Peptides against a protein of PDB entry 7RZF. Designs and how they scored, part 271

Target 1, 358 residues: chain A of PDB entry 7RZF
Amino acid sequence: PFQEEHLKQLYKIVPIKDIRNLYVTFPIPDLQKYYKSNPGHYLGHLIGHEGPGSLLSELKSKGWVNTLVGGQKEGARGFMFFIINVDLTEEGLLHVEDIILHMFQYIQKLRAEGPQEWVFQECKDLNAVAFRFKDKERPRGYTSKIAGILHYYPLEEVLTAEYLLEEFRPDLIEMVLDKLRPENVRVAIVSKSFEGKTDRTEEWYGTQYKQEAIPDEVIKKWQNADLNGKFKLPTKNEFIPTNFEILPLEKEATPYPALIKDTAMSKLWFKQDDKFFLPKACLNFEFFSPFAYVDPLHCNMAYLYLELLKDSLNEYAYAAELAGLSYDLQNTIYGMYLSVKGYNDKQPILLKKIIEKM
Target 2, 358 residues: chain A of PDB entry 7RZF as posed
Amino acid sequence: PFQEEHLKQLYKIVPIKDIRNLYVTFPIPDLQKYYKSNPGHYLGHLIGHEGPGSLLSELKSKGWVNTLVGGQKEGARGFMFFIINVDLTEEGLLHVEDIILHMFQYIQKLRAEGPQEWVFQELKDLNAVAFRFKDKERPRGYTSKIAGILHYYPLEEVLTAEYLLEEFRPDLIEMVLDKLRPENVRVAIVSKSFEGKTDRTEEWYGTQYKQEAIPDEVIKKWQNADLNGKFKLPTKNEFIPTNFEILPLEKEATPYPALIKDTAMSKLWFKQDDKFFLPKANLNFEFFSPFAYVDPLHSNMAYLYLELLKDSLNEYAYAAELAGLSYDLQNTIYGMYLSVKGYNDKQPILLKKIIEKM

## One batch from the design tools (peptide; made by RFdiffusion4, then SolubleMPNN)

Design b2_p25_5_s4 (from b2_p25_5, 13 letters changed)
Fold by OpenDDE base, seed 2:
Structure b2_p25_5_s4 (fold): chain B 358 residues (1-358), chain A 25 residues (1-25)
Amino acid sequence: as target 1 above (358 residues)
Amino acid sequence: PITYYEASITSAEDYPTEPVTGITV
């Protein structure tokens, strides 16, 4: 476990690949015994959220960050880490202190709002869905995984322990939030821009790095992080499926798609699932336009239209993806293609939102 | 896929596997 002398450290690391990453790491207690409440997952869900008012949304709006991942990472037995990792832009590399300030502003927002039972319930529901409809893994990988997790979970729970949340523990959420403080931070910046500016070599991989203490003034700046009014908790995820009814196979079910509607303006093909029997559907729409590919100008306008449409749908895309819904929009030589896939229960909601933006 | 650092002990695949060895010593 890190001692006080190992905290408030900055590492400048030279990667082999041309990558720019920021890791903001907090030592936390071993949360393994709290797997039924999983407070680290709750915080990772919120800190890693990509919707409006999220940390990532604000950092993207400034052009500093491309992606963000937040959550618990295993250490050794008896301790863990909470890590916020971001992919930095070139501009973001110049604003690392301000990026971390925004992280602490978001964490301060989470403290101010307190633990939300509805957020826990969404995490519980999402994980239950993921468990219930989990694909079969390769036996070799699965057995190795199960053998590993037998060290951490009771035999009776070994299959469910990684997925099924049972207990809302606001006290544990607050306990972890209390560890996410500037005085407990370890920062690593990964960039080729540090080449020739390092003084240490890592023993096992030969990675070049420099270690520096974070200035007390910077720590104090982060400790004084105010509430940023741009940060908001996510809205309730409307895409979480609640109906998992599998319709009985029709007597006339064909092994291939059947044409069930034919009009001057539309053709509809349908195939019932006769193999998997999952509460999932694939909706595929091909839109035909004689203008989409008539010349280079129209082709580029059709492309630009889809890029703008995708951009306008970003507010829903993340919440849909979390709920096991996805969409795809592509230009074709005939027009455009739309695919909506996932749990059938909430597909109409996502489809409606897509069509309203079109 | 929104890769949360899920505390899933076994989904080592979703962690940035590049050993930024200096961070978690």
Scores: peptide ipSAE 0.006, ipTM 0.434, DockQ to the pose 0.031
Fold by OpenDDE base, seed 5:
Structure b2_p25_5_s4 (fold): chain B 358 residues (1-358), chain A 25 residues (1-25)
Amino acid sequence: as target 1 above (358 residues)
Amino acid sequence: PITYYEASITSAEDYPTEPVTGITV
């Protein structure tokens, strides 16, 4: 476990790969006993959120960050870490202090709003769906995993403990939030730009690094992080499935897609799932236009249209993905291809959103 | 796999093992 002398440290690390990463690490108590409420998952869900008003959305709008991951990491018995990891742009590498300030502004927003039971309920529902419709794993790997987690969970709950949330514990969420403070921070910056500027070598892997104390002025700047009005809690995820009914097999079910609608303007093929029996569907649409590939101008216009459409759909993409929905949009020589995949219950909602943006 | 945006250190290989904890962060 880190002592006070190990806090407020900055590590400049030289990678083998040409990568630019920032790791902001907070020591937290061991939360293993609280797996039924999983306050670290709640905070990871919010801090790692990619929707409008999220930390990532703001940092991406600044051109400083490409991706963000936030959540709990296991330490050893008796302690854990909360880590926020971002992929830095070249510009972001120059603004690390400001990026971390925005992290603390978002954390301050979470403190100001307090724990939200509806967010916990969404996490609970998402995890329950994940558990219920979990894919088959290779028996060897699965058995080894289960054997490992038997050290952490009761035998009766070993299959469910990583998924099923039972209790909303706002007190534990606040307790973890109270550890996410500038005085408890450890910062690591990973970049080749530190090559030849390091003074230490890691013993096991030979990684070149420099360790520095974070200046008290910088810590104080982060401690005084205000509420940034650009940060908002996520909206409710409308894509979370609630209906998992599997329709009976039709008596005349064909092994191949059957043409069920034929009109002058559309053809529809349907194949019922006769193998997996999952509450999932794959919707594939091919739109035909005689103009899509008529000349270089029309081809480029069709391309630009799809890029703009994809950009306009980014607000829904993350929420849909969390709920086990995905879409794909592609240009074809005949026009446009759209695919919508995942749980069938909320596919009409996602499809409607796509069509409204088209 | 629900890619929970759990903080995964993308490459443990590029992270100095902190001598104090023996835990690869």
Scores: peptide ipSAE 0.011, ipTM 0.423, DockQ to the pose 0.025; fails the geometry check
Fold by OpenDDE base, seed 1:
Structure b2_p25_5_s4 (fold): chain B 358 residues (1-358), chain A 25 residues (1-25)
Amino acid sequence: as target 1 above (358 residues)
Amino acid sequence: PITYYEASITSAEDYPTEPVTGITV
């Protein structure tokens, strides 16, 4: 495990690829024995959330970060890490200290709100869905994975241990949150902008880097991270499916889509799933407009309309995706195409929101 | 398990790319 001398360190790393990344790493206790509560997953879900009031939303609004990932990472036996990783913009590279301040402000918000059982329940439900409807993996890879995790889980639980949450443990959530402090931080900045500014070479890969102590003033600034009123807990995810009933196959089910509605303004084709038998549906909508492709102006206006529509739907996109729903919006030469895919139970909710924004 | 919530659930779920249900408006 890292000792105190390894904490409060900044690493400036030169990548081979033209990438800009920030890794904020916290040493944490080994959470393996707590797999039934998985407090690291709870925190990763919130810190990595992309909805309104999230850490990512604020950092994106400033133009500093493109993507954010938060979660636990295995170290060696007996210790783990919690890592927040962000993809930095060129501007974000200049604001790393402020980005990390916002991370600590969000963590402080999580401390102030305390562990939320409803958030745990959503994680539990999402993971249960993911387990129940897990796609078929390649047998070789799957067997190798299972063989590996047999060292960590009881044989009876080996298939479920990575997915099924059983216990809400607010004490463990608080314990992990208590490790997410500035005094326990390791920061790595990855950018080509450090080329020629490094003084060390990594032994195994030849990676050029510089190691610096983070100034005490910066640590204190992060320690004094206040509550930022822009940070909020996510709202309840309305897209989480609860009904998984598979309707019986109709006796006269056609192998191809059948025309079930034909009107002057609409045609509807339907095909029942006869292959997968999943509580999923694929809804495809083609909207026709004689104006969509009349001239370059109308074409560009139709394009701008879809970009604005997509932007207006961003608030739902992440929550829908977490719940196994997706949508796609495309311009066509005839108008617009909309697809909605995933668990059928909450598709009407997502579709309604899309149509209300149109 | 590294629960990287990669929001890139690029699960290319082999949803049948063929429109199972379509509304032409």
Scores: peptide ipSAE 0.005, ipTM 0.384, DockQ to the pose 0.036
Fold by OpenDDE base, seed 3:
Structure b2_p25_5_s4 (fold): chain B 358 residues (1-358), chain A 25 residues (1-25)
Amino acid sequence: as target 1 above (358 residues)
Amino acid sequence: PITYYEASITSAEDYPTEPVTGITV
């Protein structure tokens, strides 16, 4: 485990690939024994959230970050890490101190709001869905994984332990949050911009890096991270499926899509699932407009319309994706195509939101 | 996607020792 002298360090790392990444790492206690509550997953869900008022949403709005991942990572036996990783823009690389300040502002918001049982319940429900409808893995990889996790979980729970949450433990969430402090931080910045500015070489991979102490003034700025009014807890995820009923196969079910509605303005084809028997559907809509591709101007206007529509739907996209729903919008030579896929229970909600934005 | 950090048990991210596997989110 890292000692105090190993904390408050900045690493400037030269990658082989042209990448710009920031890693903000906190040493945390070993949470393995708390797998039934998984407080690191709770925090990862919130810190890594992509919805309105999230850390990522704010950092994207500034043009500093493309993607963000937050979560626990296993260390050696007896300790773990909590890591916030971001993909930096070129501009974001110039604002690393401010990005980390925003991270601490968000963490401070989480402390101020305290642990939320409803957020835990959503994580529990999402994980239960993921477990119940888990796809088949490659046998070799799966066997190796199971063999590894047998060291950590009871035999009876080995298949469920990584998925099924059982206990809301606000005390453990607070305990982990208490470790996410500036005095406990390790920062790594990965960029080719550090080429020729490093003084050390990593032993195993030959990676060029520079190690620096983070200035006390910077640590103090992060310690004094105020509540940023732009940060909010996510809203409840309305897309989490609760009904998994599979309807009986119709007696007249055709092996191909059947035309079930034909009107002057619409045609509807339906094919019942006779193969997979999953509580999922694929809704595909083709919208026809004689103006969509009449000339280059209209083609570009149709493209811009869809890009604006997608942008307006971003607020729902992440929550839907978490719940196993997806949508796609594409231009066609005839107009536009909309696809909605995933668990059928909440598809009408997502579809309604899409249509209301159109 | 919530890219769950796959619990790759193996390596304590001792920067700089871990290959910056670009976690492609």
Scores: peptide ipSAE 0.006, ipTM 0.394, DockQ to the pose 0.029

Design b2_p25_6_s1 (from b2_p25_6, 11 letters changed)
Fold by OpenDDE base, seed 3:
Structure b2_p25_6_s1 (fold): chain B 358 residues (1-358), chain A 25 residues (1-25)
Amino acid sequence: as target 1 above (358 residues)
Amino acid sequence: MYTGSITSAEDWPTEPVTGVTKFRK
C-alpha cells in the first residue's frame, strides 16, 4: 500500500476544532486472519496501557500528553495500520519528536521483554468477560454489524470472533513489532497552530495541511532509541473478575433499598438486584463532615483533597476500568460521595485501595 | 475517522480519533 516515498512523512494538519493530536501510524499486514490470537490487540493493550511504567504515564508525567490510544485499524483490503494517537498539551506540541522517541523506547522495551503469555491471558480473560456480559445493542445496528463481519469470520464464530482469544502466538506479536519501526512511520500532527503555515488544501473538505519528509537524522534518532528504564510492563491486573455467581433473590427482597444497618456513625441500605441478575454491584458511600462546607477555605481544601485522592488512585483506576470496575469521587455540601460500580467479585479490592489512600 | 492515511477526505482528522481500539471501558 505505501511505497517508500509515503513513509517517513510528517503531516501538519489544521483542524476545524481547537484540538491538538498526534498520530503515529505504521502500515502492518492484514491481521484479520489471526483474529484468534489478535496480536494487534495484544500490542495495543500494552502500548495503550495507562498504568505505572506505561508510555502514557511517562508522557503524562512530562506534561506532554493527556490521553493515549494504541491499536490496529483496518485499512484497505490486504493491509492494516497500527496507530498510536495522543492528545497533546500545548507543551507536548513542542516536543513531538521526543514524544515519538519515547514511543520507540517503549516499543523497544516490548521487544526486549518479548511476548508475555500472561498478558495474552489477561486479554483473553477480559475479552471473555466482555463477551459474556455484553450489553444489548440496538437490533438494527447489531444486525448490520453482524452482516458486515460475516465476510471475515465463519458463521459459527461470527458472534465470538471479535472477543474470544484462543491462541497465544508470540511469533505474530513479534512480526507486528517488527513493523513498528521508524523507517515505516507516518506522522500527523493536528493543531490550529499550523494555520497560515500550510501549503496544501484537501480536495473535499478544504482541510489545510503541509506534508514534509521527516529528516534522516530524526529517523536515526528514533532508530537508536535506547531502553528507557522508566518503562515497565504492567503488573497483573488484580481486578479481573473470576467469580460470577449470582446469589438467589431473597424471598423478602424489597423493590426499594432496605435499611440493614443503623448505627450512630453509619447507615447501610441494601437492595438486591431483582431486575438485571448480573454479577455486578453498585456501592455508594456518602461521607458527612461538618467541616466540608463551613467556609470557602474548607470547601477548597475538600476539593483539593479529592483531586489529590483521584490522582493517587490513577494507578489503579485504569486496571479497574479494564476489568469492568469504576469509581467516582465527588464533593458534596455535606462532605464527599464515593461510588464503586461494576463486577462485584473484585469490588472489595478496589474499595480497600480507595480507603487506604483516603 | 482517521485511518492513518490521508488518501481520502474522510481520513482527515478534524475530530478526536474515534474507532481506534480503546481499552478503557
Scores: peptide ipSAE 0.008, ipTM 0.520, DockQ to the pose 0.037
Fold by OpenDDE base, seed 5:
Order: structure tokens, then C-alpha cells, then sequence
Structure b2_p25_6_s1 (fold): chain B 358 residues (1-358), chain A 25 residues (1-25)
């Protein structure tokens, strides 16, 4: 466990790879016994969210970060960490203090809003889906994993413990949030720019680093993080599947896609899943336009159109992905290709959103 | 991106030993 003297520290670390990363780490109590409520997952879901009004969305708009991950990490016995990790741009490397300020502004927003039961319910539902439709793993790896986690969970729950949420515990969420404070922070910046500027070497891997105390003025700035009006809680995820019914195989099901509709304006091929029996579908659309590749101007316009369309759909992309849906848009020499994949239940919703933006 | 447990990171702090942060590559 860290003592007070180990808090409010900044580590400048030289990587082997040419990467730029920021790790903002908070010591937290051991939450293992609370796996049924998993307050760390709740907070990781919100802090790591990529939708409108999220921490990542704001930091990306500033050009400071590319990606963000939030969540808990196992520590020593009786000790855990909550970590916010971001991939830094070159510009972001110059604005680390401001990036962390935004992190604390978002955390302050979470405190102000308080624990949301609907968010917990979404996490519960998402995890339940992930558990129910988990892919088969290699037996050797799976057995080894299960053997490892038997140290943490009851035998009867070992298969479900990492997935199934059972209890909404706002008190535990607040308890963890109370640990996410500037006075409890450890910061690590990873960049090649620190090469030749370090004075210590890590014992195990030979990593070069410099340790510095974070100035009290900086800590105070973070402590005084106000509510940033750009931060908002996510909207409800409309893409979470609720219907998992698998239709019976048709007696005349073909092993290949069959043409089921043929009109002057459209052709439709269909193949029923006869192998996996999952509540999933793949929808593929080829749109034909005589203008797509008629000349260089039209070709570039078609490209620009798709880029703008993708940008306009970005608000749904993350929510869809969380719910096990994906889409792909591509230019073709004949026009445009659209693919929608994942759980079939909410595919019509995603497809509708795409069409409305087109 | 979010996770209930962070499983991978490059050159990040690992579990503390005696209050000292270790790093992994």
C-alpha cells in the first residue's frame, strides 16, 4: 500500500517504443468482495465513455488525445488502483496538466450527478449479453484462466463472477469516487522526449524514469476543478439487445444465399444461419450510382460525402459497438457499400440512424 | 473505451511493492 509520501508524484518514463501515454492512477481499496456490484466497472464505463459529452470527446476535440481507457486494476493483496490512461498527441504532451484538469472536471460531474441506477442496469445488461453469447475459448487457456480466478470467487460463481452484476450499490460508487481526488493521484507520462532526462532505472525491466513531486499549486488547481458544461452523462444506449430469439431453420434452407426479391430497383439475397445459431445478422448493402466514378470530380465528391457521413455517425458508433453492433461504409466504383453486423434485434435502429444521416 | 479491469498497457505502473511503483514494458 502507498503511504501519503508516495502520493502526488509524477513519473517521466522513457518507453522502448515511440509512444506517448499518460497514466493517472488512484490507489483504491480492494473491491474484489464487491464483484456483484462492481463499482469500478461502473466508473470505468462512464470515465472511459466515448460518446458526446464524454471525457474523451472533449480531449479529442482539443487535439490532445487519441484514445482513453478507464478502469480498475488489481494491485497487491488488499489494494487496487483506478487508472485513467490516454494516448497523447504531440500537442497533448504539452498539455498534461490541462488534460488532468479535465479528468477531474469530469469526475466532479460524476459526483454532482450521483450514481445512476439506469447506467448500472445498462452495464448489467451488456455484461449479461457478453456472458450469454461468449465465444468458445481454447480449452487450455480457459481452464488456466478459471483456475486462476478460483482464488477470487466462489466455485459456484466462478463462471459468472466476471460478468453478471447483481447489486446496485451507490454507496460503493461514491466511495470509489471519493478516492479519485488530486491528493490521491499518481501520474506517469510515457514519452521518448524524456530520453537523457531521467535519473533512475527501474529494477526489473531497466526502464529509465524520473520521479518528481507534483507542485502544490498544480494539486490545488485540480482540487478546484469546476463543473465543465461540456461534460454530460451518456444517453441511454438504444442498441442494447433484448430479444435473442432464434428462428427455426427453414426446411428449404439453402447453403448459399438465395435470391428472395428481384425488382427493377433492388435485389435481395438471404441466407439463414445454419451453423452458429446466434441471434446475429450481417446486412450488406450495395448502392449503385451512375455518378460514382463518372469523372474525377464525382469520385472525389463521393469520397468526401462518405467521410462526412462517417463523421456524422460517430455519435452512434461507440454506443453501437458497446452493444455488439458495428457498421462499415465504403466507396465502390459502382457507388457505396454499407455493412451492418451484430445482434439482429437492434440492427434496424442502427440502420435507420444511418439512413437518416444519408 | 472502458474496462472493469485494465489488462494491458505499455510502460505503465504495476503493483506496488513496499509503496514503490514498478513499471512494465
Amino acid sequence: as target 1 above (358 residues)
Amino acid sequence: MYTGSITSAEDWPTEPVTGVTKFRK
Scores: peptide ipSAE 0.010, ipTM 0.562, DockQ to the pose 0.029; fails the geometry check
Fold by OpenDDE base, seed 2:
Structure b2_p25_6_s1 (fold): chain B 358 residues (1-358), chain A 25 residues (1-25)
Amino acid sequence: as target 1 above (358 residues)
Amino acid sequence: MYTGSITSAEDWPTEPVTGVTKFRK
């Protein structure tokens, strides 16, 4: 484990690729034995959340960050790391201190709210769904992976250990949160902008870097991170499927979509799944308007409308995606196309939200 | 992903993982 002298360090690293990344790393105890609770996953879910009131949402709104990942990572024997990694914009590279301040504000929010059992339950349910309907992997890769994880998990649990959560452990969540402090931070900034500004070379790959102590005033600034009112816990994910019933195949099921409704205003085609037998559906809607492409003005208005609609639906996109739902909206020369795909149980909820925004 | 050491290939920063499973690690 790192000693105190190894903490509060900043690394400026020159990449080979043109990338801009920030890594905020916290040494944490080895949590491997707590895989049934997986407090690192809980925290990673929240810190890495992309919904309204999330860390990423705020950092994106400022134009500083494109993507964010939070989670635990294996270290050396006996310790792990919790890492918050962001893809920086050019502007974000100038605001690293402020980005990290926002991270600590969000962490402070998590401390203030305390561990939430409902969040754990959502993680549990999501992981259970992911496990239950996991796609087949390539045997070679799968066997190699399993062989590796046999060192960490009991044989009887080796297939489930990475997915199935069993125990809500608020104490462990709090324990990890207590390690996510400025005094326990290691920061790495990766950018080509540091070229010619480094004083060290990595031994193995010749990577140029500079190591600096983070100033005490900066650490203190982060320690004094207040509650930012923009940060909120996510709302409950209403898209998590709970019903996985597969309806029996109809006796007269056709191999092709059948026209089941034909009116002056609508045609409906239906095909039951006769191949995969998954609790999933694909809903496709084509909307026709004689005005959609009548002239350049209407075409642009239709485009703008769709972009605004997409923007208005962004609040649901992440939650839906986590739950295995997706939607797609496209302009056509005849009007608009909407697709909703994924687990059929909660598709009506997503569809309703889309239609209400239209 | 950076793991706290610049002197080890294992600790070298990598591109962030994107997607729904980004937090499973």
Scores: peptide ipSAE 0.007, ipTM 0.497, DockQ to the pose 0.028; fails the geometry check
Fold by OpenDDE base, seed 4:
Structure b2_p25_6_s1 (fold): chain B 358 residues (1-358), chain A 25 residues (1-25)
Amino acid sequence: as target 1 above (358 residues)
Amino acid sequence: MYTGSITSAEDWPTEPVTGVTKFRK
């Protein structure tokens, strides 16, 4: 395990590729034995959330971060890491201290709210869906993966252990949150801007880096992270499927879409799944407007309309994606195209929200 | 985006990230 001298360290790393990344790492206890509750997944779900009031949403609004990943990572035997990783903008590279402050403000929000059983239940449900409808993997890769994880899980549970949550353990969530403190932090900044400013070489890959102690004043600033009123817990994910019923194949099912509605205002084609037998659907809508491409002004207005519509739907996009739903909106020369894909159960909810924003 | 457990290089956005992981030992 890391000792005190290994904590509160800043690493400035020169990448081979032109990338800008920030890694905020916390040593945590080995959580392997708690895989049935998986408190690290719970925290990763919240810290890595992309909805309104999330850490990422705030950091994006400031123009500092493009993407965020939060979660646990295996260490050596007897310890793990919790890592928050962000892709930095050029501006974000100048505000690393403030970015980390916001991370601790969000963590403080999680402490203030306490563990939420409903959030755990959503994680459980999402993981159960992911397990149940997992795509087939290449046998070679799958076998190698399973062989590796046999070291960590009982043989009887090796297939389910990474997915199926069984126990809500608020005590373990709080235990991990207690480790996510400034005094336990290890920070790595990856940027080409550090080229020629490093004094060490990493043993394994020859990566150039500089190691510095984080100033005590900076640690204190992070320790005094207040509650930022912009941070909120996610709302309940209404897109999580609960009905997985597959309707029987119609006797007259055709291999091609059949026209089932033909009116002056609409045509509807339907094709039942006769191949995959999944509780999924693909809804495609083509909207026709004689004004969509009549002149440059209308073309630009149609484009602007879709951009505004997409922006207005951002609040639902991440929650839908987590639940295995996706949508796509595109301009066409004839008007607009909308696609909604994924589990069919909650597609009407997503579709309704899209239509209400239109 | 979140991950329950970052266990493989595939969980990381780039190969250099994997390299960064190694020196964190």
Scores: peptide ipSAE 0.008, ipTM 0.518, DockQ to the pose 0.034; fails the geometry check

